Peptides against a protein of PDB entry 5TDY. Designs and how they scored, part 1

No score or structure here was measured in a lab: all are predicted.

Target 1, 88 residues: chain A of PDB entry 5TDY
Amino acid sequence: EKKIDGRRKAAVLLVALGPEKAAQVMKHLDEETVEQLVVEIANIGRVTPEEKKQVLEEFLSLAKAKEMISEGGIEYAKKVLEKAFGPE
Positions, changes and structure headers below are counted from each chain's first letter, unless a header gives other numbers.
Peptide ipSAE is a variant of ipSAE made for these designs: the mean of its two directions, with the distance scale d0 fixed at 1.0 Angstrom where the peptide's residues are scored. Compare it only between designs on the same protein; published cut-offs may not carry over.
A fold fails the geometry check if it doesn't show the stated peptide or something in it is severely misdrawn.

## One batch from the design tools (peptide; made by RFdiffusion4, then SolubleMPNN)

Design b1_p8_1_s1 (from b1_p8_1, 4 letters changed)
Fold by OpenDDE base, seed 2:
Structure b1_p8_1_s1 (fold): chain B 88 residues (1-88), chain A 8 residues (1-8)
Amino acid sequence: as target 1 above (88 residues)
Amino acid sequence: IIEEWLKE
């Protein structure tokens, strides 16, 4: 398993969501963070199936952990999972 | 979660 940079993880996740869903997630972040993410997305290049799988699995794991402290984490996870694994 | 990733 290759270690993925945190900034790249974020970019991979947001791209997987698609522009509309990604925007809904990013609207809750500060402007500086959004600008950073936009740069990462612009420079994402090729995303391997392995990277995508790894990022989504880690995200799901972290979301489940946060589920114990915030119901909002559940909704966040649902949004991502719907786009990544939902119907085509 | 994303914010935590950016702290790395």
Scores: peptide ipSAE 0.455, ipTM 0.902, DockQ to the pose 0.708
Fold by OpenDDE base, seed 1:
Structure b1_p8_1_s1 (fold): chain B 88 residues (1-88), chain A 8 residues (1-8)
Amino acid sequence: as target 1 above (88 residues)
Amino acid sequence: IIEEWLKE
């Protein structure tokens, strides 16, 4: 298993969501954070299926550990899972 | 979660 740096994880997740859902997530982040994410997304290059799977698994694990039971937290997780594993 | 990743 290849180690993925945090910046790349974030970029992979947002790209996996697609532009519409990614925007819905980023609009709640600080402007400085958004600027950093935009740079990372611009330089993401190729995302392998292995990276995508690894990032999504870690995200899901962290979401569960954080007990994201608020309505916003549930919706955030739903957006990720819907795009990643829903029908295409 | 994303913000924590960026702090790594």
Scores: peptide ipSAE 0.476, ipTM 0.905, DockQ to the pose 0.703
Fold by OpenDDE base, seed 5:
Structure b1_p8_1_s1 (fold): chain B 88 residues (1-88), chain A 8 residues (1-8)
Amino acid sequence: as target 1 above (88 residues)
Amino acid sequence: IIEEWLKE
């Protein structure tokens, strides 16, 4: 698999979540981080299915490892992954 | 998670 830089991972995830869910994620981040993410999203360009799968899988793995209470984002990302690539 | 990605 190709190495994806962290900034791109974040942008890919947020775009995959859609604007409303992405906004809910970003509202918990500081303003400077949000500004950076907006720039990354604006310059995301083409997202390959491989990148999307890789990012979502990594996100799910990390979220599970951290035992995040807010499962809404995790479940949504899982649903996006399932719809795009089928059950893992 | 996102913040960690941005610090890579």
Scores: peptide ipSAE 0.471, ipTM 0.905, DockQ to the pose 0.689
Fold by OpenDDE base, seed 3:
Structure b1_p8_1_s1 (fold): chain B 88 residues (1-88), chain A 8 residues (1-8)
Amino acid sequence: as target 1 above (88 residues)
Amino acid sequence: IIEEWLKE
C-alpha cells in the first residue's frame, strides 16, 4: 500500500464526488481551506483505481468511527461511495 | 475528515 499525502486524499475524494457535490461539501469549509483544495484538485493528474479505493476506504472508516460521536457519518460515507463506485 | 487530512 502506497502512503498518500493528506492533501491528495482530499483532492481524490472531492473529484470522486463530482463537481456539483464537491462544491456542496466545500461550502461548509473555510475560505483558506477551499483555496487549498482547489489547487490540489487542479494538480491531481491521474488518479489510479488503487488510490481511489484506498482514499474512499479510509474515509468510510473514519466516518464510521465518528458515527459514535455524531450521527450521520455512515450515511454521508455511503453517499460518497455510491457516487464513486456505484453504477454510472 | 477533510480538514484533518489537510493537517498532515
Scores: peptide ipSAE 0.473, ipTM 0.905, DockQ to the pose 0.705

Design b1_p8_1_s2 (from b1_p8_1 with V2I W6L)
Fold by OpenDDE base, seed 2:
Structure b1_p8_1_s2 (fold): chain B 88 residues (1-88), chain A 8 residues (1-8)
Amino acid sequence: as target 1 above (88 residues)
Amino acid sequence: IIKEWLEE
């Protein structure tokens, strides 16, 4: 398993969401962070199936952990999972 | 989660 940079993880996740849902997620971040993420997305290059799988699995794991402290985390996870694994 | 990733 290759270690993925945190900034790249975020970019991979947001790209997987698609621009519209990604925007809805990013609206909860400060402007400087958004600009940083936009740069990462612009330079994402090719995302391997392995990277995508790894990122989504880690996201799911972290979302479940946060579920214990925030119901909003559940809804966030649902949004991401719906786009990544839902119907085409 | 994204915020935590960016702290790495």
Scores: peptide ipSAE 0.429, ipTM 0.894, DockQ to the pose 0.669
Fold by OpenDDE base, seed 1:
Structure b1_p8_1_s2 (fold): chain B 88 residues (1-88), chain A 8 residues (1-8)
Amino acid sequence: as target 1 above (88 residues)
Amino acid sequence: IIKEWLEE
């Protein structure tokens, strides 16, 4: 398993969400953070299936640990799960 | 979670 740096994890996650849902998530972040993420996304290059899987699994694990995934839970977590695991 | 990743 290849180690993925935090900046790349964030970029991979946002790209996986798609532009609309990614934008909704970033609206809740500060401007400086958004600028950083935009740069990372611009330089993301190729995202391998392995990276995507690794990032989404880690996100899901962390979201569950933080109790973000529950009835009436954080909308951010719901958006990610909807895109990642919902019907296509 | 994203903020935490950026702090790594």
Scores: peptide ipSAE 0.445, ipTM 0.897, DockQ to the pose 0.664
Fold by OpenDDE base, seed 4:
Structure b1_p8_1_s2 (fold): chain B 88 residues (1-88), chain A 8 residues (1-8)
Amino acid sequence: as target 1 above (88 residues)
Amino acid sequence: IIKEWLEE
C-alpha cells in the first residue's frame, strides 16, 4: 500500500536474507553501490512486518519475471511468506 | 533486481 523507496527496499531485502546471503548478493554489485547499501542497512531502523512482506513479495515477483529462480521455489517462498506475514 | 531498485 505504501510506496517504499528503492534504497529502502534493497536494505530490507538484504537484512532479511541474513549477513552471509546478503554478502553473496552484494558481491555482484560495484564497490560504490555496496558502500551505499551498507549505509542504508546501518540506518534501516524499524522494519514493519508489512514493509518486509511487501519487499519480499516484490522481490519474488521480479525474480520470477526474470527467471532467476525456479517457479516452484518462488511459489514455495510465497506460501511461506503468506503464512508468516499474512496475519500481521 | 537490487540495481533496478537503486535506480528509482
Scores: peptide ipSAE 0.453, ipTM 0.899, DockQ to the pose 0.647
Fold by OpenDDE base, seed 5:
Structure b1_p8_1_s2 (fold): chain B 88 residues (1-88), chain A 8 residues (1-8)
Amino acid sequence: as target 1 above (88 residues)
Amino acid sequence: IIKEWLEE
């Protein structure tokens, strides 16, 4: 697997979630961070299926481990992954 | 999670 920098991971995740869910995530972040993420999203360019899968899987793992994200958020990410790549 | 990614 290729190493993905954290900024790109964030951008890939947010794009994968779609604008409404991405906004729901970002509203819990400070304004400066949101501005940074908007720039990253704007410059995301091509997202490969491999990157998307890698980021979503890492997000799911971290979300489950932290137990701080709502079950709905975890399930949504799982659904996005399933729709994109099929059941894991 | 996102904040942690940004600190990497």
Scores: peptide ipSAE 0.434, ipTM 0.898, DockQ to the pose 0.682

Design b1_p8_2_s1 (from b1_p8_2, 5 letters changed)
Fold by OpenDDE base, seed 2:
Structure b1_p8_2_s1 (fold): chain B 88 residues (1-88), chain A 8 residues (1-8)
Amino acid sequence: as target 1 above (88 residues)
Amino acid sequence: DIIAEWLK
């Protein structure tokens, strides 16, 4: 698999979620970070199916890992994946 | 937050 930089991963995830869910996910981020993400999203270009799959799988993995530390990680991941891969 | 960590 190809290495994806963190900023790219974030942009891919947020685009996959759509604007409404993306806003919900990043609402706790500071203003400067949000602006950076908006720039990344605006310049995301083509997202390959491989990138999307890789990013979402990593996100799910990390969310499950965090569930072991704090409750809600799995539920958080479900919200993301439901939007990204759910039925149209 | 996972996104925050990705951006570090």
Scores: peptide ipSAE 0.462, ipTM 0.903, DockQ to the pose 0.779
Fold by OpenDDE base, seed 5:
Structure b1_p8_2_s1 (fold): chain B 88 residues (1-88), chain A 8 residues (1-8)
Amino acid sequence: as target 1 above (88 residues)
Amino acid sequence: DIIAEWLK
């Protein structure tokens, strides 16, 4: 797998989630961080399916590790992504 | 949180 820098990972995640879910993820970030993310999103360019999968899997893994979401929540997220983008 | 870490 290709190494993805952190700023790009953040942008890929937020774009993949869509505006509604992205807002939920960003709601606890400071204003400067949000502004930085907007810049990264604006410059995201092409996102490969491989990048998207890699970023989303890392995010879910980290969220689970930090007990930020329940097992059911993780499965729900997977379900949503599968419906939106196809099986991963 | 996770995103903040990615941006460090």
Scores: peptide ipSAE 0.459, ipTM 0.901, DockQ to the pose 0.688
Fold by OpenDDE base, seed 4:
Structure b1_p8_2_s1 (fold): chain B 88 residues (1-88), chain A 8 residues (1-8)
Amino acid sequence: as target 1 above (88 residues)
Amino acid sequence: DIIAEWLK
């Protein structure tokens, strides 16, 4: 298993979500952070199946942990999972 | 936020 940089994890996740849902996920981030993410997405290059799987599994794990704290967390996870594991 | 944490 390869260690994935956090910025790359974010880019992989957002690309998997698609532009509309990615925008909704980023809506609470500050402008500078959004700009950083846009750059990462623009330079994402090839995403291997292994990377995508690894990122989504980590996200799922973290999201489930958040679900125990707030219902908002489960909604966030649902948006990502429905898109990432839906028909493509 | 998970993404925010990844960017730290």
Scores: peptide ipSAE 0.458, ipTM 0.902, DockQ to the pose 0.742
Fold by OpenDDE base, seed 1:
Structure b1_p8_2_s1 (fold): chain B 88 residues (1-88), chain A 8 residues (1-8)
Amino acid sequence: as target 1 above (88 residues)
Amino acid sequence: DIIAEWLK
């Protein structure tokens, strides 16, 4: 397992979601943070299957933990999982 | 938020 930078993880996840779902996920972030993410996405380059799998698995683990706390966590996880693993 | 935490 290769350690992935946090900014890289965010970019990988958002690209995997596609623009519509990514926008929904980022809607509560401040403008400066969004700009930072856009730059990271623009420079994402090649995303390996290993990176994508690692990021999604970590996200899923964290989202499940949050799901136990709030409905917001449940909806957040659904948006990511539906795009990543749902039908085309 | 998970993404926010990744960016800290």
Scores: peptide ipSAE 0.463, ipTM 0.902, DockQ to the pose 0.693

Design b1_p8_2_s2 (from b1_p8_2, 4 letters changed)
Fold by OpenDDE base, seed 2:
Structure b1_p8_2_s2 (fold): chain B 88 residues (1-88), chain A 8 residues (1-8)
Amino acid sequence: as target 1 above (88 residues)
Amino acid sequence: DIIKEWLE
């Protein structure tokens, strides 16, 4: 398993969500951070299936962990998973 | 937020 830096993880996840859902997720971030992510997304290049799988699996794991703290974690996970693994 | 944590 290759280690993926946090910025790359975020970019991969947001791209998987699509622009509309990504925007909804990023609304909780400050403007400067959003700009940084936009740059990362713009320079994301090729995302391998392995990277995507790794990022989504980690996201799901973290979301489930946060579920115990906030009900919003479940909804957050649903939004991402629906877009990433939903019907084509 | 998970993304925030990833960016820390």
Scores: peptide ipSAE 0.467, ipTM 0.904, DockQ to the pose 0.756
Fold by OpenDDE base, seed 4:
Formats: structure tokens, sequence, C-alpha cells
Structure b1_p8_2_s2 (fold): chain B 88 residues (1-88), chain A 8 residues (1-8)
């Protein structure tokens, strides 16, 4: 497992979420940060399945740890992600 | 919040 820098993580996550969901997430960030993320996304290049899985799992883990969403929500999200992205 | 932490 390779270490992924934070900016890369953010870009991978936002792309994985799709434009609409990504926008909802980014609207809570300051303009400068959003601009930086847009650049990062624009230059994201190839995202490996392993990288995507790693980022998404970390995100869900952190979300649960911070009680940002219910445990049921986390489990649901995991199932959705498994279905959407599969064991690539 | 998670995104912010990743970008710190």
Amino acid sequence: as target 1 above (88 residues)
Amino acid sequence: DIIKEWLE
C-alpha cells in the first residue's frame, strides 16, 4: 500500500463522488482551496483501483470516527461503493 | 471536515 498525499486523496475522492456531490462538498470550502482542488482534479491523471479503494475506505473510516454520519449510513455507503466501484 | 484535514 502506497502512501497518498492529502491533495491527491481529496482529488480522488471528489472525482469518485461525481460532479454534483463533489460540488456539495466543496461549497463549504474557501474559494482559494476550491481553486486548488479544481487544479488538482484537472491533473488527476490515472487513478488506480487500489488508490480509489484506499481513499474511499479511509474517508469512510474517518467519517465514522468523527461521527459525521450514522453507522448505518456508513454501512450503506460501503455497500453502495462496493456496488458502484466493485472489486476492481 | 475530512477534506480540510487532508489539505492541511
Scores: peptide ipSAE 0.469, ipTM 0.904, DockQ to the pose 0.626
Fold by OpenDDE base, seed 5:
Structure b1_p8_2_s2 (fold): chain B 88 residues (1-88), chain A 8 residues (1-8)
Amino acid sequence: as target 1 above (88 residues)
Amino acid sequence: DIIKEWLE
């Protein structure tokens, strides 16, 4: 498994979500961070299936961990994955 | 929150 830097992970996730859902996810970030992510997305290049899978799995894992203090975390993560990854 | 963590 290849190590993916945080900026890359964020870009991969946002691209997988599509522009509409990506915007919803990014609305909680400050303007400067959003600008940085837009640049990362613009320069994302090729996203391999392995990268996408790895990023989404990590996202799910982190979301599950947060459910310990936030209700609906796991279900939310599952919905995100369903839209981003699909039944593939 | 997760994205923020990735960017730290």
Scores: peptide ipSAE 0.461, ipTM 0.902, DockQ to the pose 0.763
Fold by OpenDDE base, seed 1:
Structure b1_p8_2_s2 (fold): chain B 88 residues (1-88), chain A 8 residues (1-8)
Amino acid sequence: as target 1 above (88 residues)
Amino acid sequence: DIIKEWLE
C-alpha cells in the first residue's frame, strides 16, 4: 500500500464527491484552507482506482470511529460511498 | 472534521 499525503487524500475525496457535495463539505473550511485544496484539486492529475479506494476506505473507517461522538458520521460516509461507487 | 485532520 502506497502512503498518500493528507492534502492528496482530501483532494481525491472532494473530486470523488463531485462539485455539489464537495462544496457542502468545503463550506465549513476557512478560506485559506479552501484555496489550498483548490490548488491541490487543480493539480490532482490522474487518480488511480487504488488511490480512490484507499482514500474512501480510510474515510469510512474514520467516520465510523467518530460516529460515537458525532452523530451522522456513518450516514455521511454512506453518502460519500454512494456517490463514489454508484452508477455514473 | 476528517478533512481538517488530514490537513493538519
Scores: peptide ipSAE 0.468, ipTM 0.905, DockQ to the pose 0.689

Design b1_p8_2_s3 (from b1_p8_2, 4 letters changed)
Fold by OpenDDE base, seed 2:
Structure b1_p8_2_s3 (fold): chain B 88 residues (1-88), chain A 8 residues (1-8)
Amino acid sequence: as target 1 above (88 residues)
Amino acid sequence: DIIREWLE
């Protein structure tokens, strides 16, 4: 398992969401952060299946951990998982 | 906020 930096994780996740859902997620972030993410997405290059799997698994784990804290966390997880693993 | 945490 290769260590993935946080910026890379975010970019991989947002790309997996698609532009529409990614925008809905990023609207809760400040403008400077959004600009940083856009740069990361623009330079994401090749995403290996291993990276994608690793990022999504970590995301799911973190989302579940936050579930008891916020109902919004549940909906956030559903949004990402639906796009990543939904029907093709 | 997971993304926010990843960026910190």
Scores: peptide ipSAE 0.468, ipTM 0.903, DockQ to the pose 0.811
Fold by OpenDDE base, seed 1:
Structure b1_p8_2_s3 (fold): chain B 88 residues (1-88), chain A 8 residues (1-8)
Amino acid sequence: as target 1 above (88 residues)
Amino acid sequence: DIIREWLE
C-alpha cells in the first residue's frame, strides 16, 4: 500500500465529494488553507480507485473515532461515503 | 476538522 501525503488525501476527498459538498467543507477553513487546497485539487491528476478507497477508509476511521466526542462526525462521514459510493 | 489534521 502506497503512502499518501496529507495534502493529497485532502484533495482526493474533496474531489470525491463534488464541488457542492466540497464547498461546504472548505467554508470552515481559512483563506490561505483553501488556496493551498485549490492548488492541490488543480494538480491532482489521476486518482486511482486504490487511492480513493484508502482515503475514504481512513476518513471513515477517523470520523468514527471522533463519534465519541461528536455525533456530527458520524453524520458527516455518512454524507461523504454516500456521495463517494452511492448511486448517481 | 479531519482535513485540518491531514494538513497538520
Scores: peptide ipSAE 0.472, ipTM 0.904, DockQ to the pose 0.659
Fold by OpenDDE base, seed 5:
Structure b1_p8_2_s3 (fold): chain B 88 residues (1-88), chain A 8 residues (1-8)
Amino acid sequence: as target 1 above (88 residues)
Amino acid sequence: DIIREWLE
């Protein structure tokens, strides 16, 4: 497993979630942080499947542990993982 | 909160 910096993890997650869900996540952040994330997203470049899987799995793990999002939100992220890496 | 932690 390759270590991913926090800024990149955030960008990968937000891109994976799509614009609508990403906006829902970012609305809880301060404006300066949002601007930072927009820059990171703009410069995200190539996202490897390994990075995407790693970030989403970490997010799911943390989200479950913190119980900070609804089950629906967690299931959505799971579906993103399944569509990207699950059986075809 | 998770994203905030990632950015710290």
Scores: peptide ipSAE 0.462, ipTM 0.901, DockQ to the pose 0.615
Fold by OpenDDE base, seed 4:
Structure b1_p8_2_s3 (fold): chain B 88 residues (1-88), chain A 8 residues (1-8)
Amino acid sequence: as target 1 above (88 residues)
Amino acid sequence: DIIREWLE
């Protein structure tokens, strides 16, 4: 796997979520951070299916680790994400 | 929280 910088990870995730859900996520961030993310999203360029998958899986893994989400819940979320935002 | 950590 290729290493992805944190800023790009965030941008890839937010784009993958779509504008509505991305907005909901960003509402919890400070204004300066949101502005930075908007710039990153605007300049995201090409997102490969591989890096998108990598970012989404890392996100879910981290969410599980930090928020103690059940493994079943995470697996379900993965399946939903794969169908909703899945392979291109 | 995860996004915040990615941006650090």
Scores: peptide ipSAE 0.470, ipTM 0.903, DockQ to the pose 0.735

Design b1_p8_3_s1 (from b1_p8_3 with D1S Y2L)
Fold by OpenDDE base, seed 1:
Structure b1_p8_3_s1 (fold): chain B 88 residues (1-88), chain A 8 residues (1-8)
Amino acid sequence: as target 1 above (88 residues)
Amino acid sequence: SLFEKVVE
């Protein structure tokens, strides 16, 4: 399993969510965080299927561990992103 | 699943 930094993981997740859902999530974040995320997305380059799978599985695991699955959808994604973009 | 609801 290759090491992926937290900022890149957040960018990969947002791209995986698609533009509409990603925008909905980012509307719940502060402007400074959004700016940083936009920069990461701009520099994301190529995302391999393996990297995408790794990121999504990690975030789902975190959500389950926090018993957040029942919240679903955008609220789930928001909380996952806030945690993932934090310090490594 | 929730996964499919979140990810496109």
Scores: peptide ipSAE 0.019, ipTM 0.532, DockQ to the pose 0.066
Fold by OpenDDE base, seed 3:
Structure b1_p8_3_s1 (fold): chain B 88 residues (1-88), chain A 8 residues (1-8)
Amino acid sequence: as target 1 above (88 residues)
Amino acid sequence: SLFEKVVE
């Protein structure tokens, strides 16, 4: 299993959500964070099925472990993205 | 949930 950069994981997740849901998530993020995400998405290149599966399984596992799966998945997605791209 | 549908 290949290691995936955290920022790339976030980008893969957003792309996997699709444009509509990704937009909904990003509407809840500050402008600076959105800009960072857009850059990552723009440079995402090719996402292999294996990579996508790995990312989604990791996030699902984390969501279940933290019991953060909420209706629509928006709240958890926000937390993930804020953690990945928010201020350090 | 929507999230589960996306990742499953």
Scores: peptide ipSAE 0.030, ipTM 0.617, DockQ to the pose 0.066
Fold by OpenDDE base, seed 4:
Structure b1_p8_3_s1 (fold): chain B 88 residues (1-88), chain A 8 residues (1-8)
Amino acid sequence: as target 1 above (88 residues)
Amino acid sequence: SLFEKVVE
């Protein structure tokens, strides 16, 4: 498995969330960070299924660790990932 | 990283 650059991970995540959810995330960030994210999104190019899977799994892990989402949300997302990419 | 900041 390939290691993904942190900047690219951010772009992949935001694109995966969709424009509305991404906007909700970004409106709580400082202007400089938003500008950096916009640049990364603009240069995201093609996202492989493997990259998307890796990024989403890491996101869910971090979100759970920070208690940002409920267990129910985590389990639902896990099921979606399993259906989309297959079990690991 | 930018990724971590997004998750914060």
Scores: peptide ipSAE 0.318, ipTM 0.858, DockQ to the pose 0.686
Fold by OpenDDE base, seed 2:
Structure b1_p8_3_s1 (fold): chain B 88 residues (1-88), chain A 8 residues (1-8)
Amino acid sequence: as target 1 above (88 residues)
Amino acid sequence: SLFEKVVE
């Protein structure tokens, strides 16, 4: 398993979510963070299936570990994985 | 990290 830096992981995740949902996520972030994310997304290049899998699995893991988020948050994470890797 | 911020 290759190590992916946090910046790239963020970009991969947001791209996987799609532009509309990614935008909604970014609305909750500070301006500087959003700018950084946009730069990373713009320069994401090609994402390998392995990278995408790693990032989404880690995302699910982190969301599941969050005790302050609603159960809906966990379900959302599952939906992201299903959309990314499920039959479609 | 940026990733952590997005997940938060």
Scores: peptide ipSAE 0.307, ipTM 0.850, DockQ to the pose 0.817

Design b1_p8_3_s2 (from b1_p8_3 with Y2L)
Fold by OpenDDE base, seed 1:
Structure b1_p8_3_s2 (fold): chain B 88 residues (1-88), chain A 8 residues (1-8)
Amino acid sequence: as target 1 above (88 residues)
Amino acid sequence: DLFEKVVE
């Protein structure tokens, strides 16, 4: 698998989550971090299906490991994956 | 790492 820069992974994740959930994720972050993320999102360009899958799977893995996201949050992440790669 | 911060 191609190694993706952490900044790019963050942008891919937030865009994939959609604006509402992305905003919720960013609420607990400091102002400087939010600014950096906004810049990365603005310059995200084209996201390949491979990148999106890789980032979302890594997110799920990390979220489960940390147990900081409620069951509902984990279920949402699963739904994001399903919608991202489900039928169009 | 920005991704790690987002997941944290």
Scores: peptide ipSAE 0.296, ipTM 0.852, DockQ to the pose 0.751
Fold by OpenDDE base, seed 3:
Structure b1_p8_3_s2 (fold): chain B 88 residues (1-88), chain A 8 residues (1-8)
Amino acid sequence: as target 1 above (88 residues)
Amino acid sequence: DLFEKVVE
């Protein structure tokens, strides 16, 4: 597995969700986080199938580990993104 | 689940 930057992971996730669902997530994030995400998405370039698979499986695994997977997948996505761009 | 669907 290639190491992927956390900010890039977030961008890959949003692109994978598609524009409608990505917008739904971003509507509930703070302005600064949204601006950072937009920059990452704008510079995402090519996403390989391997990279996409890795990112999605990592986030899915985290969701399962925290027992956060439910019909409300959007809520988990918000938390993941907040963590990726939140305080270090 | 949304994430499971996206991974498909």
Scores: peptide ipSAE 0.031, ipTM 0.642, DockQ to the pose 0.067
Fold by OpenDDE base, seed 5:
Structure b1_p8_3_s2 (fold): chain B 88 residues (1-88), chain A 8 residues (1-8)
Amino acid sequence: as target 1 above (88 residues)
Amino acid sequence: DLFEKVVE
């Protein structure tokens, strides 16, 4: 498994969410953080399916840890990934 | 960490 730094993970996540949802996420962030994220997004280059999968899985894990997701197991994770990637 | 901030 390839290690991804936090800055790149953030960019990958926001790109994966799409512009509308990414914009909503950025609205609660401070200006400096938004600027940093925009720079990372601008320089994201190529995102591999494996990298995207890793980032989304970590995001889901963190969301569960923060109790942002009340219910969800492996099937929920699959559903999220399928919507993000398309069916594999 | 930017990723942590995004998830926060």
Scores: peptide ipSAE 0.254, ipTM 0.829, DockQ to the pose 0.803
Fold by OpenDDE base, seed 4:
Structure b1_p8_3_s2 (fold): chain B 88 residues (1-88), chain A 8 residues (1-8)
Amino acid sequence: as target 1 above (88 residues)
Amino acid sequence: DLFEKVVE
C-alpha cells in the first residue's frame, strides 16, 4: 500500500464522486478550503485504480465512523466499490 | 488535513 497525502486524497475523492456530488460537498466548505481543493484537483494528473480504491475505502470508513452513513455497512461499502470498479 | 475536512 502506497501512502497518499491528505491533499491528494481529497482531490481523488472529489474526482471520484463526480462533478455534481463534488460540488455539493464543496458548497459546505469554507472558501479557503475550496480554493485548496481546486488546486489539488487541477494537479491531480493520473489516478491509479489502487489510489481510487484506497481513497474510497478510507472515505467510507471515516463516513461510517462519523455516522454519516446510516444505511448498510459492509454490504454498502461493497456496493460502492463494485459500482466504482465493476465497469473498469 | 484536507481530506478530513472534505469528510466533515
Scores: peptide ipSAE 0.329, ipTM 0.865, DockQ to the pose 0.754

